# Ledger of designs, part 16: peptides against a protein of PDB entry 6MBK

Target 1, 240 residues: chain A of PDB entry 6MBK
Amino acid sequence: GFEMVNFKEEGFGLRATRDIKAEELFLWVPRKLLMTVESAKNSVLGPLYSQDRILQAMGNIALAFHLLCERASPNSFWQPYIQTLPSEYDTPLYFEEDEVRYLQSTQAIHDVFSQYKNTARQYAYFYKVIQTHPHANKLPLKDSFTYEDYRWAVSSVMTRQNQIPTEDGSRVTLALIPLWDMCNHTNGLITTGYNLEDDRCECVALQDFRAGEQIYIFYGTRSNAEFVIHSGFFFDNNSH

## One batch from the design tools (peptide; aimed at target 1 N60 Q122 Q161)

Design b1_p24_1_s4 (made by RFdiffusion4, then SolubleMPNN; from b1_p24_1 with S5E A9S Q11L S12N L23I)
Fold by OpenDDE base, seed 5:
Structure b1_p24_1_s4 (fold): chain B 240 residues (1-240), chain A 24 residues (1-24)
Amino acid sequence: as target 1 above (240 residues)
Amino acid sequence: SEEDELLESLLNSNYMKVTRDLIL
């Protein structure tokens, strides 16, 4: 029904290989394919997670370390997904001086500085943890944990983290949703839900898509500032 | 502690914003 394609301006996206009708369930992703806080706990990161209060409190950081551990693991189940992730991002952690200067006149500058400061502090903290904590010895990143690695992982999570229900449906957790997160943004309605009975994310088509057309989803209500700060793009036709 | 200070700072940040919304 669809394929991953590199679009010139938008980067990777999904293209329909057949006609897809509006409201058609064209994409589903079972929980077992997701990178979640739970999968992080069940990975090589689990022992460290169980001992570090920040990893426990900050699901996004847990996902960032999960990404780094899996990226460093040649036999990781998520290697095909990780290979689809950008090597660099247009988010604040990658801003050049000119981009920062451009935003100095905007309210976004405070968020830029905050992200930079917080990420640097996180890195410094976890660098020490990785060097000194006994449960870090088995991490594949033990001898290779740079700021560049960390900002990549944080940016990957920042641009792709989603909320899904826990397996029992009692709470929400954070997840990266492979393949689905390749859909680029357009105006519309939220068309993705989580089916607890089948334990999968389900995406229905926002509109009719013809074979050869890019498949878009609506990310939700976001300002252009939020898109820049959290997703690394401007949406000129933003209705919000 | 360093951990407590960092944790407090992080919990007060907007880092928990999700990029894409799902119907839960």
Scores: peptide ipSAE 0.427, ipTM 0.871, DockQ to the pose 0.828
OpenDDE base, seeds 1, 2, 3, 4: peptide ipSAE 0.393, 0.384, 0.385, 0.375; ipTM 0.862, 0.862, 0.851, 0.858; seed 4 fails the geometry check

Design b1_p24_2 (made by RFdiffusion4)
Pose (drawn by RFdiffusion4):
Structure b1_p24_2 (pose): chain A 240 residues (1-240), chain P 24 residues (1-24)
Amino acid sequence: as target 1 above (240 residues)
Amino acid sequence: PTFESLGPARVIPLMSEVRAALAS
């Protein structure tokens, strides 16, 4: 019912190959396909996750290393997902100095500075941990762990991650949801939810989509400052 | 060392809550 298309404005997205009515359940993704904090713990990263307080406290950082470890694993279950991810992003981590300079004197620039400093500090910290701590000597990252790797990983997480209930429904966790996460954003309401009975992520159409029209979802009621800093885009006519 | 979160994640509510909101 859909195909991948490289759109000028949004980059790659989903396009309808048939008419899709509003409120039609057109997309579902079972839990098995998701990359989660739990799958990160049970992976080759597990030994380091159990020893490092930072990975235990910050599931979003845990997901970034999970993404990097699987990217460096030729036989990873998630290779189909990793190989289709973007190689670059428009998060401010990728901006030139003069591009950030336009934000001087604004409310938004403080968060740009924090993002930069936090990412650089994390990279340097984990570089040292990986190169010296025994519980990381079996990681794929010991051979090579560049700043570009880390910038890519945290950008992949911040522009795509989601909260989902745990498999039991009593807690929440952070996850990457393949296929569905290729939908771009438009104004509207959230139409994606987690189905605990079928144990899958389900998405109903936000609006009618004719064959040949791009399939959009509503990401959330975020400001443009949040979209730029954490999602890497500015949304014209953001009603929120 | 101290670190901050990478920013807010998208909220994925229960599908029943989404259907209830649409029925309203």
Fold by OpenDDE base, seed 3:
Structure b1_p24_2 (fold): chain B 240 residues (1-240), chain A 24 residues (1-24)
Amino acid sequence: as target 1 above (240 residues)
Amino acid sequence: PTFESLGPARVIPLMSEVRAALAS
């Protein structure tokens, strides 16, 4: 009922191929298609994950390394998804000097500097781990792990990470949701949820969409500062 | 070492809660 389209002003998004009614279930993604902390543990990253306390404590970093390992694997199941991800982001880690100067007039400047420092420290730590840890030898990124690689991976995660229930619903985990996160955003109500019975993410239409119209969803409310830091853009209805 | 989180994740609620909210 939809297709990926490159829109002139908004970039890639989803377009309806048929009429979709409000609240109609038009998109669903089974758990097995998600990139999760669990899929990271079950991948080539698993042995290192089991031995590194930082990866175990920080699921979002585990997702970042999961992305890097799968990107470096030509036969990865998630290659089609990874190929749709931006090569660069509008997050502070990619800011030019003039953009940083603009932020000096906002309350976000200290968070930006902190993000720079933390990302650099994380990279330094994991560079050493990848070079010295026995379980890192079989990783596809063993011979190619640059700061640019890490910057891209963490930026991908911070802009796209989701909290979803575990299979039994007793806990929560982190996930990237392929295809679904191609939707561009608009103001409205949350129309995406997790269906535990069918073990899948489900999205229902925010409104009626005619065939040929772009499908928009609401990802939630954030301040412009939060969007800049964690999403890399300004929301139209937000003040700054 | 300890590191700061990569920011908050979007919370995906249960679909049952989503449908209930949309019906109200």
Scores: peptide ipSAE 0.625, ipTM 0.920, DockQ to the pose 0.869
OpenDDE base, seeds 1, 2, 4, 5: peptide ipSAE 0.622, 0.617, 0.620, 0.622; ipTM 0.914, 0.916, 0.921, 0.921

Design b1_p24_2_s1 (made by RFdiffusion4, then SolubleMPNN; from b1_p24_2 with P1M T2E M15I E17D A21R S24A)
Fold by OpenDDE base, seed 3:
Structure b1_p24_2_s1 (fold): chain B 240 residues (1-240), chain A 24 residues (1-24)
Amino acid sequence: as target 1 above (240 residues)
Amino acid sequence: MEFESLGPARVIPLISDVRARLAA
């Protein structure tokens, strides 16, 4: 019902291959295809995760390392997904001096500086862990863990992380949702939800889409400043 | 040692709630 297309102004997105009606279920992603904290625990990262308090306490960082480990693994199930991710982001960690100066007139500047400091400290900590911890020897990134690697991974998670129910629905966990997160965004209502009975993420159409039209979804509302900090983009219909 | 989180995650609701809202 859809295909990946490179649009001239918006980059990659999803295009309808047939007519899709409003509220029609057109896209679903089973849990087994998601990158989650649980899949991180069950991966080569598992032994280190079980012994590092920071990874255990911060699921989003666990996802970042999961992403790095899978990227460094040629036979990873998620290679097709990882290859669709941007190589760079418009998040503050990638800002040039002029972009930082622009933010000096906004309330976001302090958050930017905080993000710089925290990311640097996190990298320093985990660099030492990877170099010294016995369970880190099994990681494919053991001999190649740069700040640029970490910056990319945390930016990927920051812009794409989702909170979903656990399998039994009793708790929540964090997940990256392949294919689904390729949709470009528009203003509207949330049309994505988790189906616990079938154990999958489901997306229904926000409106009618004709064959050949790009499929848009609504990810939520934030100020432009918040999108820059946490999503790495501006939205024209958003508040400033 | 404490680190700041990577920001908020998008909350994915239950699909039943989504459908109910769209039907209203």
Scores: peptide ipSAE 0.640, ipTM 0.929, DockQ to the pose 0.887
OpenDDE base, seeds 1, 2, 4, 5: peptide ipSAE 0.434, 0.633, 0.627, 0.629; ipTM 0.791, 0.927, 0.926, 0.926

Design b1_p24_2_s2 (made by RFdiffusion4, then SolubleMPNN; from b1_p24_2, 7 letters changed)
Fold by OpenDDE base, seed 2:
Structure b1_p24_2_s2 (fold): chain B 240 residues (1-240), chain A 24 residues (1-24)
Amino acid sequence: as target 1 above (240 residues)
Amino acid sequence: VEFESLGPARVIPLISDVKALLAK
């Protein structure tokens, strides 16, 4: 009922191929298709994950490295998804000096500087880990791990990470949700939820969409500053 | 070594809760 389209102004998004009614389940993504902390642990990253306390403590960084490892793997199941991700982001890590200067007039500047500092420190730490740790030898990142790689990966996670239930529903984990996260954002209500019975992420239509219309979803209410920092855009109709 | 989080993740609720809210 939908197709991936590169929209001229908004970039990649989903377009309805048929009429979709409000509240209709039009999109679902089984857990096996998600990039999760668990899939990271089960990947080539697993041995290193089991030995590095930072990867264990910070699931979002684990996702970032999982994303990098899969990107560097020609036979990765997630290659089609990864190829849909932008090569650059509108997040602070990609800001030019003028953009940073603009943010100096806002409270966001403190978060931006913190993000720069943290990202640099994380890269320095993991560069050393990848170069020296025995379990890093088989990683695709062994011979090539640049700051640009890390910046891209963490920006991908920052803009696209989700908290979902574990398979048994007893805890939560982090996930990237392929296909679903191609939907562009609009104002509205949350229409995405996890179905534990079928073990899949389900999205119901926010409104009626006619064939040929772009499908939008609501990712949640955030301030414009939070959107800039974590989503890379301003929302004019934002309630904040 | 301690690092700050990459930021908040979107919380995906249970679909049953979503449907319940939309039904109101």
Scores: peptide ipSAE 0.611, ipTM 0.917, DockQ to the pose 0.902
OpenDDE base, seeds 1, 3, 4, 5: peptide ipSAE 0.447, 0.585, 0.566, 0.611; ipTM 0.762, 0.910, 0.906, 0.918

Design b1_p24_2_s3 (made by RFdiffusion4, then SolubleMPNN; from b1_p24_2, 7 letters changed)
Fold by OpenDDE base, seed 3:
Structure b1_p24_2_s3 (fold): chain B 240 residues (1-240), chain A 24 residues (1-24)
Amino acid sequence: as target 1 above (240 residues)
Amino acid sequence: EEFESLGPARLIPLISEVKAQLAK
């Protein structure tokens, strides 16, 4: 077992409530609990999705709008998950002037500028769509779609999006994985995989964890610059 | 009207591959 805890240095994470052995399956999330492109298509966003070529072409933006629609829905199944998400991020879209200047000495500055430009253009496009498209009239965000809303949603997706197999395993789709993505990061090996037979995401322990210890997982290797751009943080133990 | 992607998504492999790697 595990529980969500606010740690002093790392913020929110998962803590073991019992001893967990290395390679033990301690956490799993069934497909029905994931936020996916498919769940977006099956939601109130579905009619608009079916009529907008950009939403269809860009599954990550579809996930962003799925988050916004569910956040605006008090009876949403994903309310408990959404409430655990940060209200703000350390991604470039939230950078102050001094933080941008810090990146001017790196190649990442061009990615930051590109991200600013693209996010603004996307917002402008979808603001018009939401205001004018017939299938947008009943969206819960119809009268409350600000740049700040969009910035939050795309930052949430940018930092948390995953590729998982479709139900038949023939293709990949995009997904947010509730509860699992609360784990903080450490160096090691990938210990999360998808189980097609049981149709769930499974996480096994990287090492032994004693009751009361924080549970860490390895999300993959990125440079610190890539972490800043896509995850919004630096990691001192990063090999890059 | 072409937009840049929101960056790469993490690839979640099959659990069988994960277990095989950990067994090495």
Scores: peptide ipSAE 0.628, ipTM 0.926, DockQ to the pose 0.882
OpenDDE base, seeds 1, 2, 4, 5: peptide ipSAE 0.338, 0.621, 0.613, 0.615; ipTM 0.782, 0.924, 0.923, 0.922; seed 1 fails the geometry check

Design b1_p24_2_s4 (made by RFdiffusion4, then SolubleMPNN; from b1_p24_2, 7 letters changed)
Fold by OpenDDE base, seed 3:
Structure b1_p24_2_s4 (fold): chain B 240 residues (1-240), chain A 24 residues (1-24)
Amino acid sequence: as target 1 above (240 residues)
Amino acid sequence: VEFESLGPARVIPLISEVKELLAK
């Protein structure tokens, strides 16, 4: 009941192909289609993950490397999803010098500098790991791991990472949710949840949508400052 | 070596909880 469309002002989003009623289940994504820490462990990254303490401790970095490995793999199942991701982001890691100078008058500058420093340190660490670790030899990114690659991957994760339950519901894990994260954001209530019985992420309509209308969802409440730091955008209708 | 996290993840609740809130 929907299609991916490139909207002039908002970029890619989802458009209804039929009338959708409020609270109607219009979109679901099975676990097998998600990019998760578990799928990273089961990929070509698995052997390295099993021996690197940082990857094990930081599931979001594991997702970033999972994205890079799959992007570098022509036959990856997630190629259609990866091709829909932005090539660049409006996150602080992509700020120009003038934008950083403008932020010097705000408290946000400390968070920006911290993010720059941490990202650079992470890259330096993993560059060495990829060059020296035996299990890194099979990674498709071994000969092409640049700071720009890492910056893109971590920015993708920062803006799109979700916490979902494990299959048995006993723990939580991190996931990227293809197709679902193409929805643009609006103010409202959370209408996305995980269905453990069917093992899928489910999204119900926030309101009635007519055929031809863009479908919006609410990703959660954040201040504009938090959106800038973590999501890279301002939302004028934000309640905070 | 310790690194800071890449920011918070969005928490996806159980669908049963979502339906309960929307029925209100």
Scores: peptide ipSAE 0.593, ipTM 0.915, DockQ to the pose 0.875
OpenDDE base, seeds 1, 2, 4, 5: peptide ipSAE 0.442, 0.586, 0.589, 0.588; ipTM 0.766, 0.913, 0.915, 0.915; seed 1 fails the geometry check

## One batch from the design tools (peptide; aimed at target 1 M58 I61 H230)

Design b1_p25_1 (made by RFdiffusion4)
Pose (drawn by RFdiffusion4):
Structure b1_p25_1 (pose): chain A 240 residues (1-240), chain P 25 residues (1-25)
Amino acid sequence: as target 1 above (240 residues)
Amino acid sequence: TERIPVLRPPFVDTELLNKLLDELE
């Protein structure tokens, strides 16, 4: 019912190949396909996850390393997902100095500075950990772990991650949801939820989509400062 | 059957991350 298309404004997204009515359940993704903090713990990253306090406290960072480890694993279950991810992003981590300079004197620039400093500090910290700590000597990253790798990973996570209930429903965790996460944003209401009975992520149409029209979802009631810093885009006419 | 909204949360707890980096660097 849909195909991948490279749109000028939003980059790649989903386009309807048939008419899709509003409220139609048109997209579902089972839990097995998701990359989660739990799958990160049970992966080759597990030995380091158990020893490193930072990875235990910061599921987002755990997902970034999970993404990098699987990217460096030729036989990863998630290779189809990793190979279709973008190679670059428009998060401020990618901005030129003069592009950030336009934000001087604004409320938003402080968070740009924090994002930069946090990412650089994390990279340097984990570079040392991977090169020296025994619990990381079997990681794929020991051979090569560049700043560009880390920038890409954290950008992939911050622009795509989601909160889902745990398999039991009593807790929440952070996850990457393949296929569905290719939908771009428009104004509207959240129409994506997690179905604990079928154990899958389900998305109903936000509005009518005719064949040939791009399929959009509503990401959330975020400001443009949040969209730019954490999602890497500015949304014109953001009603929130 | 109920659906639990899928949300996009903020990235990392900055105060906790700084504290941990300061202690471990």
Fold by OpenDDE base, seed 2:
Parts: sequence; C-alpha cells; structure tokens
Structure b1_p25_1 (fold): chain B 240 residues (1-240), chain A 25 residues (1-25)
Amino acid sequence: as target 1 above (240 residues)
Amino acid sequence: TERIPVLRPPFVDTELLNKLLDELE
C-alpha cells in the first residue's frame, strides 16, 4: 500500500501506507497502462510518425509528441496520469539567467547551452512540420504548438523515460511508467524490472519502508552533473 | 520469474539528432 503525497522539497512522491520490506514487490504496472513508442505509433501521431525521419529515429522525441497529443486530447486514457506531471521542471531548459551564470563555474555549462540550442532547433523544425505536413492536420497540436509545450514534453520524457522490452521481448523500447515514476530518486540498486510473462513493470522495495515513509527508487547511476542535465537532481554523496 | 531491468537512458543522442536536422532543414 502506498499513496501519492506532495512532499515539501521533493514535490509529489509515493508514501507507504503500511510497512514494506526490502525486496517486497509492492508496485506493478501492466504494459497497457504505459505510454510507449508503440502506443505513439498507434495514436493520432501514427501517420506523421510513419513519414518523419526524426520521430522514427528518436523514440524519445516520439514520446514527447505522444505526450503532447494526449495532453491535448480531453478523452485521452492517460489524462489522469498527465495531470499528475509537473507543469515545470528543474531541468536546464527552465533555468533562469542567474542559474545559468551559477553553472558557468561547473562542467555542466556546455551541456546546458547545448540543450538550449538543440531544443530550440528541434522546436523550430517540428513547428514547421506541424504547420506544413499533411499528416499533421489531424493532430490536436495543429493550432497550438508553442516552445513552452515542447520544452515541457521534452523535459517530461527526459526525466521519466525508461527502457523496457517490446511485447515479444525481441527489442527494447521507451516507455513512461505511470504511478511508478512518481517515486523520487535515491542512491542504490535498480529494483524495477519488466516481467514479460505477466507483461508488466515490477518494482521491489530497495529497503525497508515504514508506514508513513516516502518510497524511493534508483533511476540509475549518474554524476551530479548528469542528474542536473537529465533529471534536475542533486545528490551530495553521489558516487560520480 | 525473471525480470528484465528497467533502465532510464539519457534523453538525446545529440549527434544523431543534429545530423538529422542538418539533412532535413
């Protein structure tokens, strides 16, 4: 048992409603609830996906547009999930001038500027695509696609994308995992795996959690700089 | 039951994306 809670510093996270033991399977999410590259291809985005080289080559970008399309769709299955996503992120794309200036003394500054440039360039490209491509006409983004929209979607995917196996297990694909991705990060071991037999993501507890404690997961090994760039997190005792 | 680890990869292959943009712009 767990519940979504707004924590003071971390924002939204999951809190245990009972004692959970280390290695206990406490959370699972079936494939049908995931936002994946495959679900993007099967959505209103599908026709454009089939004709745009970037969407085809970059599954993460496909997920970003999938997220935007579903957000703009009032009857989307994922509306409840999308509503739980932050409206803004602590990623460099949201940094103010003072924050960028502060980072100028760090090794991350080059990556920050690169991310700004790249994201702007991507937006410009896709703005043109949405305005001119025949298969973009049916997209709910046709009349409303701003840089802020794209920045948000990219940041959402950047902070929340995961690699999971395809349904047949032959390849890997990218997915957003509702509910599970509400867990905030801590150092440790990867305790989330995909169970192909039951076709679901499974998360086992990294440690013992008492009732009332926040449940943390490990996203993967990254340096503090990489966390800032990709997740907006800082950890004083990060191993890198 | 065997679990396949769920990994959170880096967001963008900048080199690939820039190459594609150069070709398409």
Scores: peptide ipSAE 0.347, ipTM 0.869, DockQ to the pose 0.927
OpenDDE base, seeds 1, 3, 4, 5: peptide ipSAE 0.319, 0.323, 0.284, 0.322; ipTM 0.859, 0.858, 0.767, 0.859; seeds 1, 5 fail the geometry check

Design b1_p25_1_s1 (made by RFdiffusion4, then SolubleMPNN; from b1_p25_1, 8 letters changed)
Fold by OpenDDE base, seed 2:
Structure b1_p25_1_s1 (fold): chain B 240 residues (1-240), chain A 25 residues (1-25)
Amino acid sequence: as target 1 above (240 residues)
Amino acid sequence: MPLIPVLHPPPVDEELLNKLLEEEE
């Protein structure tokens, strides 16, 4: 019912190949296709994860390293997905001096500086870990772990991470959802949920889409500041 | 069963992260 298309202004997105009705289940992604904290634990990162307190405490960082390890692995199952990810982001970690100066007039400036500082500290910590920890020796990124790599991975996760239930539904975990996260954002209602019985992410159409139209979804309500920090977008109509 | 909404997580617990970094330094 849809195809991946590179749209000139928005980059990659999904286009309907047939008419899709509002509330129609048009897209589902099984758990096995998701990049999760659990898949990170089960990957080459697993041994390091089991011994690093920060990776254990911070699921988003675990996903960032999982993404980097898979990117550095030519035979990774997720290579097709990773290749669809932006090479750069409009997140604060990519702001130039002029953009930061513009933000100095906003309440977000402290959060931006904090994010920069924190990301740099995280990189310095993990650089040392990767260089010195025995379980890091098997990581495909050991000799190719730059700040740019870390910035990209953190930004990828920050913009694309989702909360989903664990397999037993007892807890919440973090996931990147391939194919689904290629839908560009619009205002509306959340139309994505997790079906535990079928163990899959399910997306229903926000509205009617005709064949040939781009399919948009709503990622959730965030403040403009949160969108800047987490998504790099400004939405004027967020009256929150 | 009702679908559990797929939501973006809340902001990173920066305080926790900073504490953990300080403990490992």
Scores: peptide ipSAE 0.253, ipTM 0.797, DockQ to the pose 0.837
OpenDDE base, seeds 1, 3, 4, 5: peptide ipSAE 0.219, 0.213, 0.238, 0.197; ipTM 0.787, 0.741, 0.741, 0.738

Design b1_p25_1_s2 (made by RFdiffusion4, then SolubleMPNN; from b1_p25_1, 9 letters changed)
Fold by OpenDDE base, seed 2:
Structure b1_p25_1_s2 (fold): chain B 240 residues (1-240), chain A 25 residues (1-25)
Amino acid sequence: as target 1 above (240 residues)
Amino acid sequence: SPLIPVLHPPPVDQELLDELLEELE
């Protein structure tokens, strides 16, 4: 019902290959295809995860390292997904001096500076961990862990992370959802849910789409400041 | 059963992270 297309201005997105009706289940992604905190724990990162307090406490950072480890692994199952990710982001971590100066007039500036400072501190901490911790020796990033790598991974996770239930539905965990996150954003209602019985993410169409039209989804209601911080873009119709 | 909405998580618990870094640095 859809295909991945590189759109000129929006980058990669999904295009309908047939007419799709509003509320039609057109896309589903089984748990086994997701990059989750659990898949991170079950990967080469698992031994380090089990001994690092920050990785254990911060699921988003665990996903960032999982993403870096899989990117550095030529035979990773997620290579096709990782190759579709942007090489750079419009998030605060990539702001140029002029963009930061512009933001000084906004309430977001404190959060931007906080992100910069915090990300730098996190990198410094994990650089030391990767250099000194015994369980880091088997990581494919052992000899190649730069600030640019960390910035990219954190930004990838920040823009694409989702809350999903654990397999038993007792808790929430964090996940990157391949294929689904290729849908570009529009205003509307949340049309994605998790089906625990079938153990998959399910996305229903926000509206009718004709064959050849780009499929858009709504990622959630955020303020413009939150979108800048978390997604790297402004949405004018967010009157919050 | 009703679908559980897939949501983007709230902002990172920055206070927790700062506390952890202070303890581990």
Scores: peptide ipSAE 0.233, ipTM 0.801, DockQ to the pose 0.845
OpenDDE base, seeds 1, 3, 4, 5: peptide ipSAE 0.141, 0.186, 0.182, 0.144; ipTM 0.710, 0.738, 0.713, 0.707

Design b1_p25_1_s3 (made by RFdiffusion4, then SolubleMPNN; from b1_p25_1, 10 letters changed)
Fold by OpenDDE base, seed 4:
Structure b1_p25_1_s3 (fold): chain B 240 residues (1-240), chain A 25 residues (1-25)
Amino acid sequence: as target 1 above (240 residues)
Amino acid sequence: MPLIPVLHPDPVDEELLNELLEEEE
């Protein structure tokens, strides 16, 4: 077992409530608990999704809007999860002027400017859509859709989105994985996979943990965690 | 300075976004 704990320096994390052995399946998250592109389609966002080409083509943006809609919905199933998300991120969209200036001497500056530009363009587009599209009238964010909201949602997705199989295993889709993504990171092997038979994300312990110890996992690169459908575990070779 | 993980947007996503936005203009 584990419990959610707010660690002073690390923020929210998971703490073992019992001894957990290496390779023990200690955490699983059924598909029904995930925020996915499919759950977005099945939400209040669904009608707009069905008519917006960008939402349809870009699953990450669909997740961002799904996250915003659910955040704005007091009765959302995901409220407890959303409340655990950071209010701000260490992503380029949150860089201060001095940080951007520092990066001007690096190759990263191109990426920073690209993210700013793209996010701003997306926001401008969707602001208009939300204000004018008939299916946007039901969105709880209609009267409160700020750039700050959007950059938060985009950053949340960028840092937490995962590739998981579709229900039939024929394709991959994007998902936020509540509870699991609260684990803090350590170096090691990816010990998270998707079990299609049980239709759940599964995490096995990277090492032995004693009762009272924080449980760490390795996400790989903080971009998309890719799940190997059949093996569940892979070495992220993206040491680049 | 801590290596700020450059969260690269997928270049494919950027291109796709640009195409989609240009089509809606």
Scores: peptide ipSAE 0.264, ipTM 0.741, DockQ to the pose 0.128
OpenDDE base, seeds 1, 2, 3, 5: peptide ipSAE 0.158, 0.143, 0.121, 0.189; ipTM 0.726, 0.707, 0.703, 0.731; seed 5 fails the geometry check

Design b1_p25_1_s4 (made by RFdiffusion4, then SolubleMPNN; from b1_p25_1, 11 letters changed)
Fold by OpenDDE base, seed 2:
Structure b1_p25_1_s4 (fold): chain B 240 residues (1-240), chain A 25 residues (1-25)
Amino acid sequence: as target 1 above (240 residues)
Amino acid sequence: MPLVPVLHPAPVDEELLNELLEEEE
């Protein structure tokens, strides 16, 4: 019902290959295809995860390292997904001096500086961990862990992480959702949920789409400041 | 069963992160 297309200006997105009706289930992604905190624990990162307090406490950081490890692994199952990710982001971690100066007039500036400072501190910490911790020796990034790598991974997770239920539905965990996150954003209602019975993410169409049209989804209502911090863009219709 | 909503990123607990970093320094 859809295909991945590289759109001008918008980058990769999904295009309908047939007419799709509003509320039609057109896309589903089984848990086994997701990059999750659990898949991170079950990967080459698992031994380090089990001994690092920050990785254990911060699922987003665990996902960032999982993403880096898989990117550095030529035979990773997620290589096709990783290759679709942007090489750079419009997040605060990539802001130029002029962009930061512009933001000084906004309430977001403190959060921007905090994010930048915190990310730098995290990198410094994990650089030391990777150099000194015994369980880091088997990581594919052992000899190649730069700030640029970490910035990219953190930004990838920041812009794409989702809360999903655990397999038993008792808790929430964090996940990157391949294929689904290729949909570009529009205004509307949240049309994505998790089906615990079938153990998959399910997305229903926000509106009717004709064959050949780009499929858009709504990622949620955020303030412009929150979008800048988390997604790196402004959305004019967010009147919050 | 009703679908559990997939929610986009929760804010990073910056306070927790700062505490953890301070403890490991």
Scores: peptide ipSAE 0.246, ipTM 0.797, DockQ to the pose 0.839
OpenDDE base, seeds 1, 3, 4, 5: peptide ipSAE 0.220, 0.160, 0.186, 0.239; ipTM 0.712, 0.727, 0.723, 0.715

